# Peptides against a protein of PDB entry 4Y8H: the designs that were tried, part 11

Target 1, 196 residues: chain A of PDB entry 4Y8H
Amino acid sequence: TSIMAVTFKDGVILGADSRTTTGAYIANRVTDKLTRVHDKIWCCRSGSAADTQAIADIVQYHLELYTSQYGTPSTETAASVFKELCYENKDNLTAGIIVAGYDDKNKGEVYTIPLGGSVHKLPYAIAGSGSTFIYGYCDKNFRENMSKEETVDFIKHSLSQAIKWDGSSGGVIRMVVLTAAGVERLIFYPDEYEQL

## One batch from the design tools (peptide; aimed at target 1 T1 R19)

Design b2_p13_4_s1 (made by RFdiffusion4, then SolubleMPNN; from b2_p13_4, 8 letters changed)
Fold by OpenDDE base, seed 4:
Structure b2_p13_4_s1 (fold): chain B 196 residues (1-196), chain A 13 residues (1-13)
Amino acid sequence: as target 1 above (196 residues)
Amino acid sequence: AESYGAPTFYLPE
């Protein structure tokens, strides 16, 4: 898996490859690792498919309940719920989560929750087995307050490189753009990103 | 079981 989330001028963009494996077999070439937990709060998932799906479902329910009582939750609140679940159940979970969201007050925010259940707020985050190959590239090329187009290109190039070197990553590149304007899903195919 | 690969572990420096 190769996943990332990047804050930019107008909000935040999540990105992911789409390969799922079972043992040595590629079980799904077009997996959706970008999961909605609230209107403009999403997450990237790595690790156990079942574990991360269960966690995301619980968080989604929590945030729906929160909304009915208190209004729209912040991205920090969502990250706190993820953190609580991952930390309290760390002995029984294989989950690496990046939480990203947008609201008018805080704009785009990114929180990474690696194994162990710690939480880290960052301007951008990368995770998954493929991320090890792109730390250098991302550090060199990330800039704060990029345009949407610049951010899409940054994520596309980053994940393309991760996929190139990580056998556990592949398929399509999915993105979710979260801004004041709404939610936009993007998809890029190998015939495009492999040539970058 | 299906897997999205090994998740990253944060190592504080």
Scores: peptide ipSAE 0.253, ipTM 0.764, DockQ to the pose 0.666
OpenDDE base, seeds 1, 2, 3, 5: peptide ipSAE 0.234, 0.233, 0.216, 0.242; ipTM 0.762, 0.760, 0.733, 0.767

Design b2_p13_4_s2 (made by RFdiffusion4, then SolubleMPNN; from b2_p13_4, 8 letters changed)
Fold by OpenDDE base, seed 2:
Structure b2_p13_4_s2 (fold): chain B 196 residues (1-196), chain A 13 residues (1-13)
Amino acid sequence: as target 1 above (196 residues)
Amino acid sequence: DESYGAPTFYLPP
């Protein structure tokens, strides 16, 4: 898996490859690792497919309850719910989560929750087996307050490099853009990103 | 879906 989320001028963009494996075998070529937990709060999933799906479902439920009582939750609130679930169940879960969201007050925010259940707020985050290959590239090329187009290109190039080196990553590159304007899903195919 | 006794599917960590 190769996943990342990047804050930019107008919000935040999540990105992911689409490969699911079982052992050395590719089980699914077009997995959707970008999961909605609220209108403009999404997450990137790595680790056990079942574990991360269950966690995301629980978070979505909690955020629905929160909304009914208090209004739209912040991204930080969502990250806190993820953190609580991951930390309290760390001995029985294999889950790495990146939470990203947009709201008018806080703009785009990114929280990374690695295995173990710690939480870290960052301007951008990368995770998954493919991330080990692109720490240097991302550090060199990330800039704060990029445009949407610059951020899409940054994520596309980053994940392309991760996929190139990580046999456990591949398929299509999916992105979700969260801004004041709404939610936009993007998809990029190997014929495009392999040539970068 | 993954279940006990079935192969475990991963989004490789």
Scores: peptide ipSAE 0.169, ipTM 0.676, DockQ to the pose 0.086
OpenDDE base, seeds 1, 3, 4, 5: peptide ipSAE 0.112, 0.159, 0.028, 0.169; ipTM 0.689, 0.669, 0.602, 0.665; seed 4 fails the geometry check

Design b2_p13_4_s3 (made by RFdiffusion4, then SolubleMPNN; from b2_p13_4, 8 letters changed)
Fold by OpenDDE base, seed 3:
Structure b2_p13_4_s3 (fold): chain B 196 residues (1-196), chain A 13 residues (1-13)
Amino acid sequence: as target 1 above (196 residues)
Amino acid sequence: GESYGAPTFYLPP
């Protein structure tokens, strides 16, 4: 898996590959690792498909309940719910999560939750087995307050590089753009990103 | 079951 989320001038963009594995085998399945938990709060999932799906479902439920009682939750609130679930069940879960969201007050925010259930707020985060290959690239090329187009390109190039080196990453690159204007889903196929 | 690979890594500024 190669996943990332990047804050930019107008909000935040999440990105993910789509490869799925079963044991030691690559499954012939294209998976969507970008999951909605609220209108403009999404997550990137790494680790057990079942575990991360269950966590995301529970978070979505909690945020729906929260909304009914208090209004739209902040991204920090969502990250807190993820954190509690991951931490309290750390002995039984294999889950690496990046939470990203947009609201008018806080703009785009990114929270990373590695195995163990700690939470870290960052301007951008990378995760998954493919991330180990692109720390240097991301550090060199990330800039704050990029445009949408610059950020899409940054994520596309980053994930492309991760996929090149990580056998556990591949397939399509999906992105979700969260801004004041709404939610936009993007998809890029190997024929495009392999040429980068 | 299915797996999406390895755990999360973060790169702080």
Scores: peptide ipSAE 0.033, ipTM 0.615, DockQ to the pose 0.757; fails the geometry check
OpenDDE base, seeds 1, 2, 4, 5: peptide ipSAE 0.030, 0.026, 0.029, 0.030; ipTM 0.616, 0.605, 0.622, 0.617; seeds 1, 2, 4, 5 fail the geometry check

Design b2_p13_4_s4 (made by RFdiffusion4, then SolubleMPNN; from b2_p13_4, 7 letters changed)
Fold by OpenDDE base, seed 5:
Structure b2_p13_4_s4 (fold): chain B 196 residues (1-196), chain A 13 residues (1-13)
Amino acid sequence: as target 1 above (196 residues)
Amino acid sequence: GESYGAPTFYIPP
């Protein structure tokens, strides 16, 4: 898996590959690793498909309940719910999650939650087996307050490189753009990104 | 979520 989320001038963009495995084999299934937990709060998932889907489902429920009582939750609130679930169940979960969201007050925010269940707020985050190959590239090329187009290109190039070197990453590159204007889903196919 | 008895899939770590 190769997943990432990047804050930019107008909000935040999440990105992911789509490769899935069954045991030691690459599955023919194309997985959507970008999951909605609220209108403009999404997450990237790595690890057990079932575990991460269950966690996201629980978070979505809590955020819906929160909304009915208090209004739209912040991205930090969502990250806190993820953290609680991942930390309290860390001995029984295989889950790596990046939480990203947009709101008018805080703009785009990214929180990474690794296996131990800690939470870290960052301007951008990368995770998954493919991320080990692109730490250097991302550190060198990330800039704060990029345009949408610059950020899409940054994520596309980063994930393309991760896929090139990581046998556990591949398929299509999906992105979700979260801004004041709304939610936009993007998809890029191997014929395009393999040439980068 | 995945249903009981369905094939188990893994998102590579």
Scores: peptide ipSAE 0.130, ipTM 0.695, DockQ to the pose 0.069
OpenDDE base, seeds 1, 2, 3, 4: peptide ipSAE 0.029, 0.045, 0.029, 0.056; ipTM 0.609, 0.634, 0.609, 0.643; seeds 1, 2, 3, 4 fail the geometry check

Design b2_p13_5 (made by RFdiffusion4)
Pose (drawn by RFdiffusion4):
Formats: structure tokens, C-alpha cells, sequence
Structure b2_p13_5 (pose): chain A 196 residues (1-196), chain P 13 residues (1-13)
């Protein structure tokens, strides 16, 4: 997989490829790796498809219950629920998860949770097997407080390269935009992003 | 054969 989340002026954008692998076989070329756990708290899933789906479903359940009792959870709270599951079950899970959300007070936030269940709050985060190929590109091209259009381009160009080199990444590029204006789903096809 | 069966059924993203 190739996945990433990026904070910017108005909030945060999540991005991902759409490839699911079963060996070298592409079990699903149009996978949605970007997953809602609350209205404006989403995650990017990498690693085991089964593990990350099971984790995301539990987290969505916890945050729905949290909302009923205490109102809207913070993005940090959502990340903490993911961590608790990933850390306490580290022996049995293969889950690399990026948590991203929008709060009116806190604006855009990104938390990345690698394999061991540790938590890292970052301006942007990249993960998945394809992410190795774009550490150089992303570190060179990321800047804080980018516009929406600049952030879409950064993600588009970054994942385009990760897909180009990583055989375990491909298909379409999906993005989810999180701002005070609501939630926007974006999709970019190979004929557009390949020749960038 | 058990390893092959597991490889054919495991999915990753």
C-alpha cells in the first residue's frame, strides 16, 4: 500500500492508492483505504486488510458510544483508541494506521501509528510499502500551511511516485478532504497521475 | 501445502 495524510491551511487531507494484494495478484484494484471513524475523523489503513478493518470498526464503535455520552471526540482521542488496540494487541496485528481529523479549535491534525502501536503527531505522515520511495521527495517538497490545491498536488505527485516504483501500490489515487466546510472525496485516475 | 494455502488467502493493503 501507499498512504499519507497532510495538514494544511484549512485542515487535512488524506490520500491513498487503491491496490489490495494477495501475493503478486491484485485482489482488488479499486480498494478504499481511507475510512471514516467519525464525521471528521478518518484514517488511512495499511498492512493486513482484515486487521485494519477489524480495528477501524471497533474504533468507530467506541467513538459512536463516546459521542452519545460526552459529545464530539477530539482527533487525539480517536488516535488514542487506535493506539490502545494496536499496542495491546501488537503480537497479533499487522496494522500501520494514519489517523487524521478536523476540529474547529485544533484545525487539521495527523497522528501516525506504526506497527508497534506507538503514536506520533506530525504535520504530515506517509506510510505503507510504497512510502519508502517518497521519503526523499516528500521531505523536499512539504511545507506548512499549504493551500488546498497545493496539498492535493503534493499528495497526487507523492503517491504517483510511490505507485510508479512500488509494485504493491496502484490503481486510482483516492483523497479525503477535511475542513470546516465538510467532507470531500476526490479520485484521480492513472491516465492523469502516471505522466505527472 | 499449508504455506501455499495461507499465501493464496492472505490479503494486504
Amino acid sequence: as target 1 above (196 residues)
Amino acid sequence: LTTLSTALTTENI

Design b2_p13_5_s2 (made by RFdiffusion4, then SolubleMPNN; from b2_p13_5, 11 letters changed)
Fold by OpenDDE base, seed 4:
Structure b2_p13_5_s2 (fold): chain B 196 residues (1-196), chain A 13 residues (1-13)
Amino acid sequence: as target 1 above (196 residues)
Amino acid sequence: EAEEAAAATRRFV
C-alpha cells in the first residue's frame, strides 16, 4: 500500500494506490482504500483489509451517532475515535490509518494513526509499505498552501514513485478532494502516472 | 485450525 493525505490552500486531498495482496499474489487491482466516515471526513487504509474495513465501519457509526446528538464532528474528534479503537484493539488489529477532513473553522487537517494507536497531527502524512520510498521526495517537494492542481500533481508524482518501487502497491491512483465546495473523487491510470 | 484457515485468506491493503 501507498497512501497519503496533504493539506493545501483550500482543504485536504487524500491519495491511495489500489492494490490488495494475498501473500505474493494480487487479490484485487482496483481496491478503494479511501473510505468515507463522514461527509467531509475520510480515511486512508493500510494493513489488514478486514481490520481496516471494520474500524472504518465502527467509526462511521460513531460519527453518525455523534452528528445526531451534537452536530457535525471535527476531524480531531474523528481521529480520536479511530485512536481509541486502534489502541484498545491493538493486539487484534493490523491497521495503519490516515484520517483527513475539512471544516470551515479548521480547514483541511491530517491525522496519522500508525500500528501502535498513537495519533499525530501533520500538515501531510504518508503511510503503507510504499511510503518508505518517498519520504525524501515528499519532504523536498511538499509546500504549505499549494493550489489544488499543485497538490494533485504532488500526490500523483509521490504515489507514482512509491508504486514504481513497492511490489505491494499498484493499479490506479485514487484521490478524494475535501473543500468548502464539497467532495471530489479523482482517478488516474497507469498509462498516465507511469511516465512521470 | 480456524486460525490457519483465516491466515490463508488474509488480504492486505
Scores: peptide ipSAE 0.486, ipTM 0.831, DockQ to the pose 0.710; fails the geometry check
OpenDDE base, seeds 1, 2, 3, 5: peptide ipSAE 0.479, 0.466, 0.472, 0.475; ipTM 0.825, 0.816, 0.821, 0.823; seeds 1, 2, 3, 5 fail the geometry check

Design b2_p13_5_s4 (made by RFdiffusion4, then SolubleMPNN; from b2_p13_5, 12 letters changed)
Fold by OpenDDE base, seed 4:
Structure b2_p13_5_s4 (fold): chain B 196 residues (1-196), chain A 13 residues (1-13)
Amino acid sequence: as target 1 above (196 residues)
Amino acid sequence: AAAEAAAASRLFV
């Protein structure tokens, strides 16, 4: 897996490859690793497919309950729910999660939850087996307050490089854009991103 | 159900 989330001028963009593997076998070429837990709070999933799906489902339930009682949760609240689940079950989970969300008060926010269940708020985050190949590129090329287009290009180039070297990453690049204007899904195919 | 869950645990993203 290669996943990332990037804050930008107008909000946040999540990005992911779409490969699911079992050993050396590519089980699914078009997996959706960008999972909605609330209207404008999403996550990127890496690790065990079952573990990350279960965690996301539980978080979604908690945020639905929260909303019914208290109104729309913040991204920080969502990250706290993820953290609680991942940390308390760390010995039985293989899950790396990036939480990203947008609200009018906090704008775009990113929280990374690596193995072990710690939580880190960052301007951008990368994770998954492919992330090891792109730390240098991302550090060199990330800028705060990029445009939507600049951020899409940054994510596309980053994930393209990760996919190039990581056998556990591939397929399409999916993105989710979270802004005041709403939610937008993007998809980019190998014929486009392999040429970068 | 347990077998399905175990099989699902062998899939990685």
Scores: peptide ipSAE 0.436, ipTM 0.796, DockQ to the pose 0.475; fails the geometry check
OpenDDE base, seeds 1, 2, 3, 5: peptide ipSAE 0.427, 0.419, 0.428, 0.417; ipTM 0.788, 0.783, 0.785, 0.779; seeds 1, 2, 3, 5 fail the geometry check

Design b2_p13_6 (made by RFdiffusion4)
Pose (drawn by RFdiffusion4):
Structure b2_p13_6 (pose): chain A 196 residues (1-196), chain P 13 residues (1-13)
Amino acid sequence: as target 1 above (196 residues)
Amino acid sequence: VAVVKTFTAYTFS
C-alpha cells in the first residue's frame, strides 16, 4: 500500500493507490483505500484489509451515534475513536491508518495512527509500504498552505514514485478532496502518472 | 527499479 493525506489552504486531500496484495498476486487492482467515517471525516487504510475495514465500520458506527446525540464530531474526536480501537487491540491488529477531516473552525487536519496505536497530528502524513521510498521526496517538496492544484500535484507525484519503486503499490491513484465546498473524488490512471 | 519492485512485491504487503 501507498497512502497519504495533505492539509492545504482550503482544507485537506487524501490520496492512495488501488492495489490489494495476496502474496505477490494482486487480488484487487482497483481497491478503494480512502473510506468515509463521516461526511467530511475520511481515512486512508493500510495494512490488513480485514482489520482496517472492521475498524472503519466500527468508527463510522460510533460517529453516527455521536452525531445523533451531540451533533457533528471533530476530526480529533474521530481520530481518538480510531486510536482507542487500534491501541486497545494492538496485539491483534495490523492497521496503519491516516485520519483526515474538514471542520469549518479547524479547516483541514491530518492525524496518523501507526501500528502501535499512537496518535500524531501533522501537516501531512505518508504511510504504507510504498511510503518509505518517498520520505526524501515529500520532505523536500511539501509546503504549508498550498493551493488545491499544487496539493493534487504533490500527491500525484509522490504516489507516482511510491508506486514506481514499491511492488506492493499500483493501479490507479485515488484522491478525496475535503473543503467547505463539499467532497470531491479524483482518480488518475497509469498512462498519466507513470511518465511524470 | 525492476529488481527493487520485484523484491518488494514478494517481501512487502

Design b2_p13_6_s1 (made by RFdiffusion4, then SolubleMPNN; from b2_p13_6, 10 letters changed)
Fold by OpenDDE base, seed 4:
Structure b2_p13_6_s1 (fold): chain B 196 residues (1-196), chain A 13 residues (1-13)
Amino acid sequence: as target 1 above (196 residues)
Amino acid sequence: IEEIREKTRRTKS
């Protein structure tokens, strides 16, 4: 898996490859690793598909309950729910999650929750087996307050490189853009990103 | 969490 989330001028963009593997086999070529937990709060999932899906389902339920009682939760609140689940169940989980969201007050925010259940707020985050190959590239090329187009290109290039070297990553590149304007889903195919 | 995991026969990542 190769996943990332990047804050930018107008909000935040999540990105992911789409390959799911079981041992030596590619089990699913078009997996959606970008998961909605609230209207403008999403997550990237790495590790065990079963574990991360379970966590995301629970978080989504909590945030729905929260919304009915208190109104729209902040991204930080969502991250705290993820953190609680991941930390308290760390002995039974293989989960690496990036939480990203947008609201008018805080704009785009990114929280990474690696194995163990710690939480880290960052301008951008990368995770998954493919992320090890792109730390250098991302550090060199990330800039704060990029445009939407610059951020899309940054994520596309980053994930393309991760996919190139990580056998557990591949397929299409999916993105979710969260801004004041709403939610936008993007998809990029190998014929395009392999040329980068 | 365990109840939801049980829905999946194989661990996939």
Scores: peptide ipSAE 0.135, ipTM 0.725, DockQ to the pose 0.069
OpenDDE base, seeds 1, 2, 3, 5: peptide ipSAE 0.132, 0.168, 0.164, 0.167; ipTM 0.709, 0.733, 0.729, 0.740; seeds 2, 3, 5 fail the geometry check

Design b2_p13_6_s2 (made by RFdiffusion4, then SolubleMPNN; from b2_p13_6, 10 letters changed)
Fold by OpenDDE base, seed 2:
Structure b2_p13_6_s2 (fold): chain B 196 residues (1-196), chain A 13 residues (1-13)
Amino acid sequence: as target 1 above (196 residues)
Amino acid sequence: IEEIRELTRLTKS
């Protein structure tokens, strides 16, 4: 798996490959690892597909209840719910989660929750087995307050490199763009990103 | 927070 989320001038973009494996076997080539937990709060999931899906379902439910009682939750609130679930289940949970969201007050935000259930707020985050190959590239090329197009390009190039070297990553590159204007889903196919 | 803790308990296996 290769996943990432990047804040930019107008919000935040989440990106992910789509390959799912079990051992050396490719179980699914078009898995959606970008999961909605609220209108403009999404997450990237790595690790156990079943476990992380269960966590995301619980978070989504909690945020729906939260909304009915207190109004739209912040991205930080969503990250806190993820953090609590991951921390309390850390001995029985294989999960790496990146939470990203947009609201008018805080703009785009990214929170990474690695194994163990800690939470870290960052301008951008990468995770999954493929991320080990692109830490250097991302550090060199990331800039704050990029345009949408620059950010899409940055994510596309980053994940392309991760997929190139990580046998557990591949398929299509999916993105979700969260801004004041709304939610946009993007998809890029191997014929395009392999040439980068 | 208490609700979250209860949910986390239910998810433990």
Scores: peptide ipSAE 0.024, ipTM 0.581, DockQ to the pose 0.020
OpenDDE base, seeds 1, 3, 4, 5: peptide ipSAE 0.054, 0.054, 0.068, 0.066; ipTM 0.655, 0.668, 0.676, 0.659; seeds 1, 3, 4, 5 fail the geometry check

Design b2_p13_6_s3 (made by RFdiffusion4, then SolubleMPNN; from b2_p13_6, 8 letters changed)
Fold by OpenDDE base, seed 1:
Structure b2_p13_6_s3 (fold): chain B 196 residues (1-196), chain A 13 residues (1-13)
Amino acid sequence: as target 1 above (196 residues)
Amino acid sequence: VDAIRRLTALTKS
């Protein structure tokens, strides 16, 4: 898995590959690792697919209840719910989750929750088995307040490199763009990103 | 819901 989320001038973009593996086999080429937990709060999931799906479902449920009583939750609130679930279940949980969201007050925000259930707010985050191959590239090429197009290119190039070297990553590159204007879903295919 | 409310309060503090 290769996942990342990047804040930019207009909000935040989440990106992920789509490969799921079982042992040495590709179990699914088109899994969606970008999961909605609220209108403009999404997450990237790595680790146990079943575990992280369950966590995301629980978070989504809680945020729906929250919304009905208190209004739209902040991204920080969502990250806190994820953190609580991941930390309290850390002994029985394999999960690496990046939470990203947009709201008018806080703009785009990214929170990473690695194994163990700690939470870290960052301008951008990478995770998954493929992330080890792109720490250097991302550090060198990330800039704050990029345009949407620059950010899409940054994520596309980053994940392309991760996929190139990580056998557990591949398939399509999916992105979700969260801004004041709404939610946009993007998809890029191997024929395109492999040429980068 | 109560837990979420408490978490929200903590993050705001």
Scores: peptide ipSAE 0.028, ipTM 0.678, DockQ to the pose 0.015
OpenDDE base, seeds 2, 3, 4, 5: peptide ipSAE 0.022, 0.019, 0.022, 0.021; ipTM 0.636, 0.619, 0.643, 0.628

Design b2_p13_6_s4 (made by RFdiffusion4, then SolubleMPNN; from b2_p13_6, 9 letters changed)
Fold by OpenDDE base, seed 4:
Structure b2_p13_6_s4 (fold): chain B 196 residues (1-196), chain A 13 residues (1-13)
Amino acid sequence: as target 1 above (196 residues)
Amino acid sequence: IEEIREKTAKTKS
């Protein structure tokens, strides 16, 4: 898996490859690893598909309850719910999650939750087995307050490189853009990103 | 969590 989330001028963009494996077998070439937990709060999932899907479902439920009582939750609140679940169940979970969201007050925010259930707020985050190959590239090329187009290109190039070297990553590149304007889903196919 | 995860295939991303 190769996943990332990047804050930019107008919000945040999540990105992911789409390959799921069972051992050496590619079980699914078009997996959606970008999961909605609230209108403008999403997550990138790595590790056990079953575990991360379960966690995301629980978080989504909690955030809906929160909304009914207190109004729209912040991205930080969502991250805290993820953290609690991941930490309390760390002995039974294999989960690496990036939480990203947008609201008018905080704009785009990114929280990474690696194995163990710690939480780290960052301007951008990368995770998954493919992320190892792109730390250098991302560090050199990330800039704060990029445009939407610049950020899409950054993520596309980053994930393309990760996919190139990581056998556990591949398929299509999915993105979710979260801004004041709403939610936008993007998809890029190998014929495009392999040529970068 | 366990109940939910059992309904999903044993795959890794």
Scores: peptide ipSAE 0.138, ipTM 0.671, DockQ to the pose 0.086; fails the geometry check
OpenDDE base, seeds 1, 2, 3, 5: peptide ipSAE 0.124, 0.127, 0.128, 0.127; ipTM 0.649, 0.654, 0.675, 0.658; seeds 1, 2, 3, 5 fail the geometry check

Design b2_p13_7 (made by RFdiffusion4)
Pose (drawn by RFdiffusion4):
Structure b2_p13_7 (pose): chain A 196 residues (1-196), chain P 13 residues (1-13)
Amino acid sequence: as target 1 above (196 residues)
Amino acid sequence: LIDDGLPAPDLPY
């Protein structure tokens, strides 16, 4: 997997490849790793497909119940529910999750939750097996308060490289845009991003 | 993502 989330001027963008692996076999070339847990709180999933789906479903359930009783949860609250599940079940889970959301007060936020269940709030986050190959690129090219177009390009170029070097990444690049304007889904095909 | 055919473990709600 190759996944990332990036905060910018108007909010946050999540991005991911679409490869699911069963050994060297590509079980699914068009996977959607970017998953809604609330209207404007989404996550990027990496690690075990089964674990991360089970976790995301439970978190969506908790936040739906939270919304019914107390109104819209913050992105920090969503990340805290993910952490509670990942930390308390660390022996049985293989889940690398990035949580990203948009709040009108807080604008865009990114929380990354690596294997042990720790929580890290960051301007941007990268994860998944393919992310190792783009630590150098992303650290060199990321800046705060980028525009929407600059952020789409940063993610496109970053995941293009992660896909190029990582055999466990591929297919299409999916992105989810989170702003006060709503939610936008973007998709980029190999013939576009490969030759970047 | 990884699909090894194993189910997710039971998790608390």

Design b2_p13_7_s1 (made by RFdiffusion4, then SolubleMPNN; from b2_p13_7 with L6K D10A Y13R)
Fold by OpenDDE base, seed 5:
Structure b2_p13_7_s1 (fold): chain B 196 residues (1-196), chain A 13 residues (1-13)
Amino acid sequence: as target 1 above (196 residues)
Amino acid sequence: LIDDGKPAPALPR
């Protein structure tokens, strides 16, 4: 898996590859690792598919309940719910999750939650087995307050490099753009990103 | 499934 989320001038963009493996076997070549937990709060999932899907479902339920009582939750609130689930069950879960969201007050925010269940707020985050190969590239090329187009390009190039070297990553690159204007889904195919 | 194992203990700057 290669996943990332990047804050930019107008919000945040989540990105992911689409390969699911079990050992050397490619179980699914078009997996959607970008999961909605609220209108403009999404997550990137790595680790056990079963575990991360279950966690996301539980978070979605909690945020729906929250909304009915208190209004739209913040991205920080969503990250806190993820944290509680991951930390309390860390001995039985294999989950690496990036939470990203947009609201008018806080704009785009990114929270990364690694295996131990800690939470870290960052301008951008990368995770998954493929992330190992792109720490250097991302550090050199990330800039704060990029345009949408610059951010899409940054994510596309980053994940392309991760996929190139990580056998557990591949397929298409999916993105979700979260801004005041709404939610936009993007998809990029190997014929495009492999030539970058 | 989605078995990346998370081999990277490091976080970016």
Scores: peptide ipSAE 0.058, ipTM 0.712, DockQ to the pose 0.157
OpenDDE base, seeds 1, 2, 3, 4: peptide ipSAE 0.041, 0.044, 0.036, 0.035; ipTM 0.702, 0.708, 0.713, 0.708; seeds 1, 3, 4 fail the geometry check

Design b2_p13_7_s2 (made by RFdiffusion4, then SolubleMPNN; from b2_p13_7, 4 letters changed)
Fold by OpenDDE base, seed 4:
Structure b2_p13_7_s2 (fold): chain B 196 residues (1-196), chain A 13 residues (1-13)
Amino acid sequence: as target 1 above (196 residues)
Amino acid sequence: MIDDGKPAPELPR
């Protein structure tokens, strides 16, 4: 898995590869690792698909309940719910999650929650087995307050490199763009990103 | 890299 989320001028973009593996076999070529937990709060999932899907479902329910009582939750609130679930169940979970969201007050925000159930707020985050290969690239090329197009290109190039070297990553690159204007899903195919 | 004062966690697949 190669996943990332990047804050930019107008919000945040989540990105993911689409390969799911079982041992040495590719089980699914077109997995959707970008999961909605609220209108403009999404997550990137790595680790056990069953575990991360269960966690995301619980978070989604919690945020729906929150919304009915208090209005739209912040991204930080969502990250806190993820953290509580991941930390309290860390002995029974294999989950690495990046939470990203947009609201008018805080703009785009990214929170990474690795296996231990800690939470870290960052301007951008990368995770999954493929992230190992792109720490250097991302550090050199990330800039704050990029345009949408620059951010899409940054994510596309980053994930392309991760996929190139990580046997557990591949397929299509999915993105979700969260801004004041709404939610936009993007998809890029190997014929496009492999040449980068 | 995440610095949480603990050993770096394993990267999930």
Scores: peptide ipSAE 0.028, ipTM 0.656, DockQ to the pose 0.042
OpenDDE base, seeds 1, 2, 3, 5: peptide ipSAE 0.052, 0.066, 0.037, 0.047; ipTM 0.741, 0.743, 0.722, 0.718; seeds 1, 2, 3, 5 fail the geometry check

